# Ledger of designs, part 204: peptides against a protein of PDB entry 2FGR

Target 1, 331 residues: chain A of PDB entry 2FGR
Amino acid sequence: SSVTLFGIVDTNVAYVNKDAAGDSRYGLGTSGASTSRLGLRGTEDLGGGLKAGFWLEGEIFGDDGNASGFNFKRRSTVSLSGNFGEVRLGRDLVPTSQKLTSYDLFSATGIGPFMGFRNWAAGQGADDNGIRANNLISYYTPNFGGFNAGFGYAFDEKQTIGTADSVGRYIGGYVAYDNGPLSASLGLAQQKTAVGGLATDRDEITLGASYNFGVAKLSGLLQQTKFKRDIGGDIKTNSYMLGASAPVGGVGEVKLQYALYDQKAIDSKAHQITLGYVHNLSKRTALYGNLAFLKNKDASTLGLQAKGVYAGGVQAGESQTGVQVGIRHAF

## One batch from the design tools (peptide; made by RFdiffusion4, then SolubleMPNN)

Design b2_p22_4_s1 (from b2_p22_4, 15 letters changed)
Fold by OpenDDE base, seed 1:
Structure b2_p22_4_s1 (fold): chain B 331 residues (1-331), chain A 22 residues (1-22)
Amino acid sequence: as target 1 above (331 residues)
Amino acid sequence: SALEAQLARGRAELEAALARYA
C-alpha cells in the first residue's frame, strides 16, 4: 500500500476593471493557473490485478490560509480498479465534467476558463453547475484502442426543495476516443434540481475535441445546458469554446481561448477572450499571466472569475477586463 | 422580466459562491 500527500499552491495578484458598481477591484487572488489544493491519495494492491484506492482533496486558499475552513469537497472517493477499469464511490467530479473540462486550455480555473459548466438558472441544488456531485458512484472504462467511457449516478437520497423531489440526482456519462494527438468526446448528463422551489431538470450535452499538432494544440467545446422547468419556459444556454496553445522556447506556453455564451432565456450573448502565458521555472514551479476580456451584450451580466478578488457579475451589457499574474507551485 | 430577474439572481449566487469556493 502507499499514501501520497500532494498539492498545489497557486496565488496571484489580480485586477478587474469593473465590478457590479462599475469600480475596479484588485488584490491577492488564488488558483489562476491551477486550482490550489491539498490532497491525500493511496492505493493497496489486493492481488489478482485488483487495487483499492482512496482520494481526498480539498481546495487551498493561500490569500487567507483557508479562513473559512478546509474540506474534501473537491474529491473524497474510495475505489476499486483493475483490468475492468475503475469504480469510485464518493463525491467527485461527475464523469461528464471530468472528461469535458479537459478540453479547457485554462484548466477550468482563473479568469480564462470555459465557463459553460454553470448554474445558468438560479438552480437551488448545491452542484447545479454540473461539475461535481455528492453520493456519486462512477465507473471509468479502460482505454480500448482509443475508445473509453465514463458513467456516473448520484443518489438524491430523497432530498427535496420546495415541491421538487429527487434533488441532487445525477445520471450521466461520456464516450470518448483518445489516441495519440487526437481526443474527442461526447458527454450527456441530467441533474434533478429546483428553480423557485419547483422541479427542474438540468440537461447537459457537451462535445469536445482537441488535436495536438506538436507545434500547437487546438481545442474546442460545444455545450448546451437546459434547465427544463415544469412551469415556465426552459432556460437554455449554448456555450462554445475554441482555444489554441503552443510551447514557447521549451520553458513556456502561450494560450489563447475564445468562448461564446449564448443565453437564450434572456436573448443575450457574452464573449470571452483570454490570453495566457505560463513560464516554467521548474517542473513544479511556474510563473503565469492571464489577460481576459469579457464582453456582455444586452442583458448579459457575466463576470470573470478572479477568485479571491472579484468573481461577481457586472452591469448588463458591460465589458470587463481582468489580469492575473501569479506563482504556481506543486508538491 | 421575471425570468431575467431569476437568472440574474442565480448568476449572482453562483458568482458569489465561486468568488471563494468552487
Scores: peptide ipSAE 0.014, ipTM 0.436, DockQ to the pose 0.017
Fold by OpenDDE base, seed 3:
Structure b2_p22_4_s1 (fold): chain B 331 residues (1-331), chain A 22 residues (1-22)
Amino acid sequence: as target 1 above (331 residues)
Amino acid sequence: SALEAQLARGRAELEAALARYA
């Protein structure tokens, strides 16, 4: 058996030129290149090709030392694995987000990531962004000549909000092909939640692909999220992403990513463009810089996620520029 | 160089892990 302590501390100086009042915000932020975390993990060989595993991981907020407390809400799983694949019990990334966020060149973190995995409809469930779930059972297949899949189900445990009685139920999965430089995946998910105290289904379909040309990597995402409401009509968002990355001198990496969020319920689009650079000082320590531009059209109020500084929205139709410069250290 | 190779490997391993466990 083994137990490993691991983590990442990522802290930055961040700036955004507009908040909800039109004022600038700046300060010390967290998780600009990677989500800061502390975790414990381990495995036990049970013989016959069977292994037990555990994983406990929580977010670290370096700017305030976790003033609001520490928990294992990032992942708290026990697992069995073998030739059949892996079964996990506990809070985790849902299979769809685990696979499909892998195509985000900004690792779903900071001011540059694809923001499609979002609560688009003021859903009242805790995980209405489609990223993680409580009470989750997940299964991941082995890789069969490149083909692989993952499936998950989360119990609602009769959680209620207003008249909604199945809040937190998740069902979803993906199929993928991963072989050498090529990766492609299709994910489908449904989560039950509430909007305005009424039962609502969050449906999600996501297609992702990437190819590593050696000199550069290309990556893309196509996503539709739909909050299906019994009254008031559906809240639909089509999200698109295209990104490229390239190594620089063996010690650096440059990234460029574009995303479009077509918010159908308000007939409004938002455009996001991010340039990032990572400079490795060692195997574990890097400096990084991100420059992001978010243009909201019409009624769109999206904001860049400068965690620890400002992650709220802006006024309708306003543009926001964000900068992060920081240090990432992995242990 | 040996250092560049080590840094490249470290980056690749970290990015692969982060992509799966973001």
Scores: peptide ipSAE 0.013, ipTM 0.314, DockQ to the pose 0.041
Fold by OpenDDE base, seed 4:
Structure b2_p22_4_s1 (fold): chain B 331 residues (1-331), chain A 22 residues (1-22)
Amino acid sequence: as target 1 above (331 residues)
Amino acid sequence: SALEAQLARGRAELEAALARYA
């Protein structure tokens, strides 16, 4: 049996040149290279190849010392694992996000990540970004010659918003091929939510692939998110991402990632391009810098996610520039 | 199922979108 305390403290100085009023924002932010976290995990060998596990993980906000409190909303699972794979009970990344966000070279955090996993429709559910779910049961297969899969179901527990029932219900999964330098995945999910107090289905399909050439890695994502509303029409976004990373001088990594968000409901596009650099001072400590540009067209109001400084939108059709420089320490 | 039909439509729309983008 084992119990491990683990975490990451990632804090940065961040700047964005525009907020919703057109003003700049700057200050101390968090989670620019990796999400800051504190966790406990452990495993018990039950014999016969069966293991029990637990995982408790919450986000750390180093800029204010978790003034809003601490919780285990990142992950709070108990599990059984063995030759059959792993079954998890509890709040976690949903299988689709767990797998498909792995193709994001910016680790789904900071000003550079793929932002396709989003609440595009002012959904009223707590997890309408499609990243995590409460009341989740997940199953992950072993890797069989490269092939693997994950499935999940989250109970709605009769949660209602307005006239919408089944809010918070999730069903989804992925199939993947992971072999050596190659990874490729298809994810499908549906989540029940509400928009304007009316029942809405959040449908998501995501394709991801990456290849590690040793000297560089390429990664890509293709995603469609559709909030299907009985009244008012569908809110559909097609998101595209292409990224590259390369080691630099044995102690560094440079990353470049582009994303396009085609927001069909408002017939508007947003373009995101981010340059990142990580400098490893040790196996556990790194310095990093990110430079991101977000170009909104037409009615698009997307903003870069400079957590702790400014993560809101901008005025329609405005462009935003963001910078983060920080320290990441893992323990 | 309704889910399968929805996902199939979503895939078709994505493929069509990709074809236009490419």
Scores: peptide ipSAE 0.000, ipTM 0.284, DockQ to the pose 0.012
Fold by OpenDDE base, seed 2:
Structure b2_p22_4_s1 (fold): chain B 331 residues (1-331), chain A 22 residues (1-22)
Amino acid sequence: as target 1 above (331 residues)
Amino acid sequence: SALEAQLARGRAELEAALARYA
């Protein structure tokens, strides 16, 4: 068997020009280019092409030294893999987020990512952003001539909130085609939760695609999220993303990404545009800068996610500008 | 250069890992 210690420490200086009071926020933030993490993983060859694996991973908060503690909430899985693919048991990315966030050129972190995987409805479940789940069983197929898929189910374990039962139950999956420069995927998921103490289904459909032209990569996402409430009607958001990235001078990368969040329940849109640059100092160390602009219309109050500095909303109809400059080190 | 190629590979490997486990 093998055991590997691995991680990323990503820390930045961040600024946003507006918080909920209209004041600027600035300081030392975390996870601007990649989520900071510490993990252990290993594999055992069981013979005949079968392998056992484990993966334990938690988030690192470099700005405060993990003052709230350390856990393995990013991933805590045991697995079997072989010619049949991989089965995982334990908390992990749900299959839909694992695949469909891969089209986000900002790696689902910092102030620039696609924010569609979100708790749009003040859902009371622990993972109502649709990213991870407790009590998860996942299966991932091999790649068959480009075609691949993933499926997952999370047990609710009779969790209740208010009058809602089955809280935390997840069922979902994706189908994909990954061949050479082309990637395309369709994901579907449902998660049971509660809003206002009442049973609510979080339904999600996501389409993603990317193409690598060598000199540049294009990527896109289309998503609909619905929180189906028994009382009060559905809370629906349509999210769209288009991004491009290109290498610069062999050691750098520039990224530009636009997203639109059409929040139907409040009949309000938000527009996000982010410019990012990564400069590789080595295979493991990079400098980076992100510049993001978020324009809220009408009743929209979305805020950029400057983790460690400010990740809250703004006043309705206000725009927010964010900057992150930092160091990422992988080990 | 060889260095640029090494840096590019390192970036690609990291981004691939992040796409799977972010």
Scores: peptide ipSAE 0.014, ipTM 0.338, DockQ to the pose 0.041

Design b2_p22_4_s2 (from b2_p22_4, 13 letters changed)
Fold by OpenDDE base, seed 5:
Structure b2_p22_4_s2 (fold): chain B 331 residues (1-331), chain A 22 residues (1-22)
Amino acid sequence: as target 1 above (331 residues)
Amino acid sequence: SELEAQLAAGQRELAEALATYA
């Protein structure tokens, strides 16, 4: 058996030029390049190619020393793995997010990530962003000549909000092809939630692809999220992302990513463009900088997620510029 | 460079550390 302690401390100085009042915010933020975390994981060889595993991981907030406490809400799983693949029990990334966020060049964190995995409808469920789930059973296949898949089901345990039952139920999965420089995936998910105390289905379809040309990598996402409400009509968002990254000088990486969020319920679009740079000082330590611009049109109020500084919205139709400069240390 | 060598040697370890998203 083995046990590994691991983590990332990522802390930055962050700035956004507008909050909900139109004022600037700045200070010390967290998780600009990678989500800060502390974890324990281990495996036990059971023989015959079968392994048991555990994974416990929580978020670290370096700016306030985890003032609200520490938990294992990032992942808390026990697993069996072997030639059949891997079965996981416990809170984790749902299979769809685990696979499809891998195409985000900004690692689903900071001010530059693809923000499609979001609660677009004021859903009242705890995980209505479609990223993680409680009470999750997941299965991941091996890679068969490039083809792989993942499936998940989360039990609702009869959780209710208002008149909505089955809150927190998740069913979803992906199919993928990962071979050499190419990755491509299709993900489908449905989560039961509530909006305004009424039963709502969060449906999600996501396509992702990337290709590593050696000198540069291209990555893209296409996503539709739909909160299907019994009353008031559907809340639909189509999200698009295209990004490129390239190594710089053997120790650096530059990233450029564009995203479009077409918010159908309010007939409004938001455009996000982010330039990022990571400079590796060692195998474990990096400096980084992110520059993001978010342009809201019409009724759109999206804000950049400068965690620890400001992650709220802006006034309708306002643009927001964000900057993060920080240190990432992995151990 | 020495740094490049260190990065190459640690690339897998770092990739594994960074492999969890969101």
Scores: peptide ipSAE 0.033, ipTM 0.706, DockQ to the pose 0.046
Fold by OpenDDE base, seed 3:
Parts: sequence; C-alpha cells; structure tokens
Structure b2_p22_4_s2 (fold): chain B 331 residues (1-331), chain A 22 residues (1-22)
Amino acid sequence: as target 1 above (331 residues)
Amino acid sequence: SELEAQLAAGQRELAEALATYA
C-alpha cells in the first residue's frame, strides 16, 4: 500500500473595485490559480488487477490559517478500481462537474473561472451549485478508444427542507471522447433541492470541448441550468464560455477567457472576461496574475469570486473589476 | 532548459493534483 501527503498553498493579494455597497475591497485572498488544499491519498494492490484506494482532501485557507477548522469536504472517498474502471464511495465532485469543469482554463478557481456551476435560484441545499455531493456513489469507465463516461448517484437520506423531501439527491453523468489533442463531453444532471421551502429540481445540461493545437489551446462550454419550481416558474440560466491559452517562453502560460451568463428569470445578462498569466518558477511553484472584468446588465448582480477578500454580489447593473496577484506552491 | 524539462515532467503531477478542478 502507499500513502501520499499532498497539497497546494495558493495565496494572493486581491482587489475588487466594487462590493454590494459600491466600495472597493482588497486584502489577502486564497485560491487564485488553484484551490488551496491538503490531502491524503493512497492505493493498495489487491491482486488480479484490482486496487483499493482512498482520498481525503480539504480546503486550506492560508489567509486565516483555517480559522473555521479543517474538514475533508473537497473529497472523502474510498474506491475500488480495475479493468472495469473505478467505483467511488463518499463525498466528491459529482461526475458532471468533474468532467465538464476540466474545460475551464481557470480551473474553476479565482476570479476568472466559468461560473455556470452555481446556485442560480437561492436553492437551500448545501451543494446547489452542482459541484459536489454528499452520500455519493460514482462510477467511471476506462477509456475505450477515446470514449469514456462517468455516472453518479447521491442519496438524499430523507433530508427535508420545508415541505421539500429528497433534498440532496443527485443523479447524473457524462459521456466523453478524449483522444490526443481533442476532448469533448456531454453532461446531464438532476439534483433535488428546495427554494423557499418548496421542492425544486435543479436540472443541468453541459457541453464542453477543447482542442490543443500545441501553440495554443481552445476551450468552450455551453450550459443550461434550470431550477424547476412547482410554484413561481422555472429559474433558467444559459451560460457560455470560450477560452484560449498559450505557452509563453517555456515557463509561462497566458490565458484569456470570456463567459456569458444569460439569466432568463430576471431577463438579465452578465459578461465576464479574464486575462491570466502564470509564471512557473519551478515544477511546484508559480507566480500568477489575474485580471477580470464582470459587466452586469439590468437586474444582474454577479460578483467575481475573490475568495478571502470579497465573493459577494454587486448592485444591479454594475460592473466589477478584479485583480489577483499571488503565489501557488504545490507539494 | 532544466526548468522547462522539470515543468514538462511535472505537468502530469500538477494535473493530478488539480484533478479536482473545483
């Protein structure tokens, strides 16, 4: 058997020019290029091509030293793997987010990521952003000639909120083709939640694709998220992303990404554009900078996610500019 | 360069560390 201790400490100086009051915020933030984490993982060869595995991972908050404590809410799985693929038991990324977030050139982190995986409807479930789930069973196929898939089911365990039952139930999966420079995936998911104490289904469909040309990589996402409410109508968001990245001088990477969030329930759009640069000092240590601009139209109040500094919304129809400059160290 | 080689070699390791994208 093996046990590996691993982690990332990513800390930055961040600035946003507007909060909910229209004031600037700045300070020391976390997870600007990659989510800071501490984890343990290992495998045991059981023979015959069968392996057991475990993975325990929690978020690190370098700015306050995890003042609220430490947990393994990023991932806490035990698994069996072999020629059949991998089965995981425990809290993890749901299969849809695990696969489809891979097309985000900002790694779902900092002020530049695709923000489509979001709680768009004030859902009362703990994971209504569609990223992770408790009580999850996941299965991932091997790669067969480029084709692969993942499926997941999370038990609700009769959790209730208001009159809503089955809260936290997840069912979803993806199919993908990954071959050389090409990746393409389709994901579907449904999660049971509550809005205003009433049963609500969070339905999600996501299409992603990327191609690495060597000199540059292109990536794209198309997503629809729909909170289906019994009363009050559906809350639907169509999200779009297009990004490009390129290596610079053998030790750097530049990224540019655009996203559009069409929030149908409020008939309002938000536009996000982010420029990022990573400068590798070693295989484990990098400097980075992100510059993001978020323009809200009409009733949209989206804010950039400068974790540790300000991750709230802004006033309706306001624009927000964000900057992060930081250090990422992986161990 | 040595750094470029290390980066290339470490790319998979970093990708694995970053496999939890969110």
Scores: peptide ipSAE 0.033, ipTM 0.709, DockQ to the pose 0.046
Fold by OpenDDE base, seed 1:
Parts: C-alpha cells; sequence; structure tokens
Structure b2_p22_4_s2 (fold): chain B 331 residues (1-331), chain A 22 residues (1-22)
C-alpha cells in the first residue's frame, strides 16, 4: 500500500477590462493554467489483479490561503479496479465531463477554457454545470483496441427544492475511441434539478475529437445543453469549440482556441478566442500567459472566468478582454 | 534531450494528476 501527496499551486496576475458595471478588475488570481489542488491518493494490491484505491482532492486558493476553508469536493472516492475496469464510489467528475473536458486545450480552467459545461438556466442544484456529482457511482471500462466507455449514476437521496423531489440525480456516460494520435468521444447525460422551484431536466449531449499530428494537435467539441422545465420553455445552448496547440522550442507550448455559445433561449451568441503560452522551466514549474477575447451579442452577458479576480458576467452585448500571467508549480 | 524526456514524463504525471479536469 502507498499513499501519495500531490498538488498544484497555480497563481497569476489577472486583468479583465469590464465587469458587470463596465469597470476593469485586476489582482492576484488562481488556477489560470491548471486548477490549483491538494490531494492524497493511494492504491492497495489485493492480489489476482484486483486493486483498491482512494482519492481525496480539494481546490487550493493561493491568493487568500483558502480563507473559506478546505474540502475534498474535487474528488473523494474509494475504488476497486482490475481486468474489468474501475468502479468508483464518491463525489467525482461525472463520466461525461471527465472524458469530454479532456478535449479542452485550456484544461477547463482560467480565461481560455471551453465554457459549455455551465449552468445555463439558473438551475438551483449545486452541480448544474454538469461537471461533478455527489453520491456518485461510476464505472470505467478498460481500453479494448481503442474502444472505451464510462458510466455514472448519482443518487438524489430525495433532495427537494420547491416541488422538485429528485434534485441531484445524474445518469450519464460516454463511448470513446482512443488509438494513437486519434481520440473521439460521444457523451450523454441527464441531471435532475430545479429552476424557480420547479422540476427541470438538464440534458446534455457532447461530441469531442482530437488528433495529434506531432507538430501540432487539433481538438474540437460540439455540445447541446437543454434545461427542460416542467413549466416554461426549454433553455437550450449549442456550444462549439475548435483549438490547436503546438510545441515551441522543446520547452514551450502555444495554444489557440475558439468557442461559440449559441444561447437559444435569448437568441444570442457569444464568441470566445484565447491565445495561451506555457513555458516549462522544469518538469514541475511553468510560466504561462493567456490572452482572451469574449464578444457577447444581443442579450448575452457571459464573462471570462478570471478566478480570484472576477468571474461574473458583463452587460448585455458587451465584449470583454482578459489577461493572465502566472506561475504553475506541481508537486 | 534529457529535459524534453523529463518534461514528457512530467507532463504524463501532470496529465494523470490533471486527469481530473475542472
Amino acid sequence: as target 1 above (331 residues)
Amino acid sequence: SELEAQLAAGQRELAEALATYA
């Protein structure tokens, strides 16, 4: 049996030129290249190819030293694994987000990531962004000649909000083909939640693919998220992403990513384009810079996620520019 | 180079550590 302590401290200086009042925000932010984290994990060989595992991981906020506390809300799982794959019990990434966020070249953090995994409808559930779930059982298959899959179910435990009585229930999974330079995946999920105290289904379909050409990598996502309310119209968003990355000089990486968010309920689009650079000083330490532009059209109010500085919306139809320059250290 | 190999190994370790996206 082994126990490994691991983590990432990622802290940056960040700037956005507009907040909800039209004013600039700047300061020290976190998690610009990778989410800052502290974790404990371990495995036990039980013999016959069977292993037990645990994983406890929480987010680190380097700007304030976790003034609001520390928890293991990123992941808190116990698992069994073997030739059959892996079964996990506990809070974790849901299988759909775990697989489909892997196509995001900005690691689902900072000002440059794909923002499709979002609470588009003011859902009242804690995880209505479709990223994680409480009370989760998940199963991941082995890789069979490139083919693999993951499935998950989260218990609602009769959580109620208003007239909704199954809040937090998740069912979902993905199928994938991962072989050499190619990765492709299809994910489907449904989560029970509430909007305005009324039962709502958050339905999600996501297609992802990437190809590594050696000199560059291309990655893409297609997603539809639909909040189906018992009373009222559906809130549907179609999200698209295309990105490219390339190594630079053996120690650097440049990334460019574009995303489009077509918000059908408000008939409004938002365009995001981000340029990023990572400079590796060692295997553990990197410098990075991100430059992002977000253009909202019509009634769209999306904001860049400069965690620790400003992650709110902007005025309808306003554009936002963001910059992050920081240090990432892994241990 | 040795540094590139270390970076590649570190990136895999980081990717495994980062396998929890978001």
Scores: peptide ipSAE 0.030, ipTM 0.679, DockQ to the pose 0.046
Fold by OpenDDE base, seed 2:
Structure b2_p22_4_s2 (fold): chain B 331 residues (1-331), chain A 22 residues (1-22)
Amino acid sequence: as target 1 above (331 residues)
Amino acid sequence: SELEAQLAAGQRELAEALATYA
C-alpha cells in the first residue's frame, strides 16, 4: 500500500478592466494556471491485478488561507481497479467533464478556459455547471487499441428544491479514441436540477478532439447545453472552442485559445480569446501569464473568471480584458 | 539542458498532479 501527499499552490496578481459597475478590479488571485489543491491518495495491491484506491482532494485558496475552511469537494473517492478498468465511489469530476475538459488548453482554470461547462440558467443545484457530482458512481474502461469510455450515475437521494424532487441526479458518459497524437471524444450527460423552483433537466452534448503535431498541438470543442424548463422554454447555449499550443525553448509553452458562446435564450453571443504563457523554472515550479479578452454582444453579460479577484459578470454588451501573472508550485 | 532533463524526468509526476481538471 502507498499514501501520497500532493498539491498545487497557484497564486497570481490579477486585473480585470470591468466589473458589473464598469469599474476595474485587481488584487491577488488564485488558480490562474492550475487549480490550487491539497490532496491525499493511495493504492493497495489486492493481488491478481486488483487494486484498491482512495483519493481525497480539496481546493486551496492561497490569497485568504482558506478562510471559508477546507473540504474534499474536488474529489473524495474510493475505488477498485484492474484489467476491467476502474470503478469509483464518491464525489468526483463527472465522466463527461473529466474527459472533455482535457481538450481545454487552459485546463478549465483561470481567465482563459473554455467556459461551456457552466450553469447557464441560474440553476439551483449545487453542481449545475456539469463539472462534478455528489453521490457519484463512475466507471472507466481500459484503453482498447485507442478506444476507451467512461460512465457515471449520481443519486439524487430525494433532494428537493421547490417542486423539483430529483435534484442532483446525474447520468452521463463518454466514448473516446486516444491513440498517439490523436484524441477524440463524444460526451453525453443529463443532470436534474431546478430553475425558479421548478424541475429542470440540464442536457449536455460535447464533442472534443486534439492532435499533437510535435511542434504544436491543436484542440477543439463543440458543446450544446440545454436547461429544459417546464415553464419559460429551454435555455440553450452552443459553445465552440479552438486552441493551439506550442513548446517554446524547451522550458516554455505558449497557448492561444478562442471560444464562442452562442446564448440562444437571449439571442446573444460572447467571444473569448486568450493568450497564455507558462515558463517552467523546474519540474515543480512555473511562472505564467494569461491575457484574455471577452467580448459580449447584445444582452450577454459574461465575465472572465479571475478567481479571488473578480468572477462576476459585466454590463450587457460590454467587453472585458483580464490579466493574470503568477506562480504555480506543485508538490 | 539540465532543466530540460529535469522536466523530462518529472513529466509523469507533473501529469499526475495536473490530472484533475477544473
Scores: peptide ipSAE 0.033, ipTM 0.718, DockQ to the pose 0.047

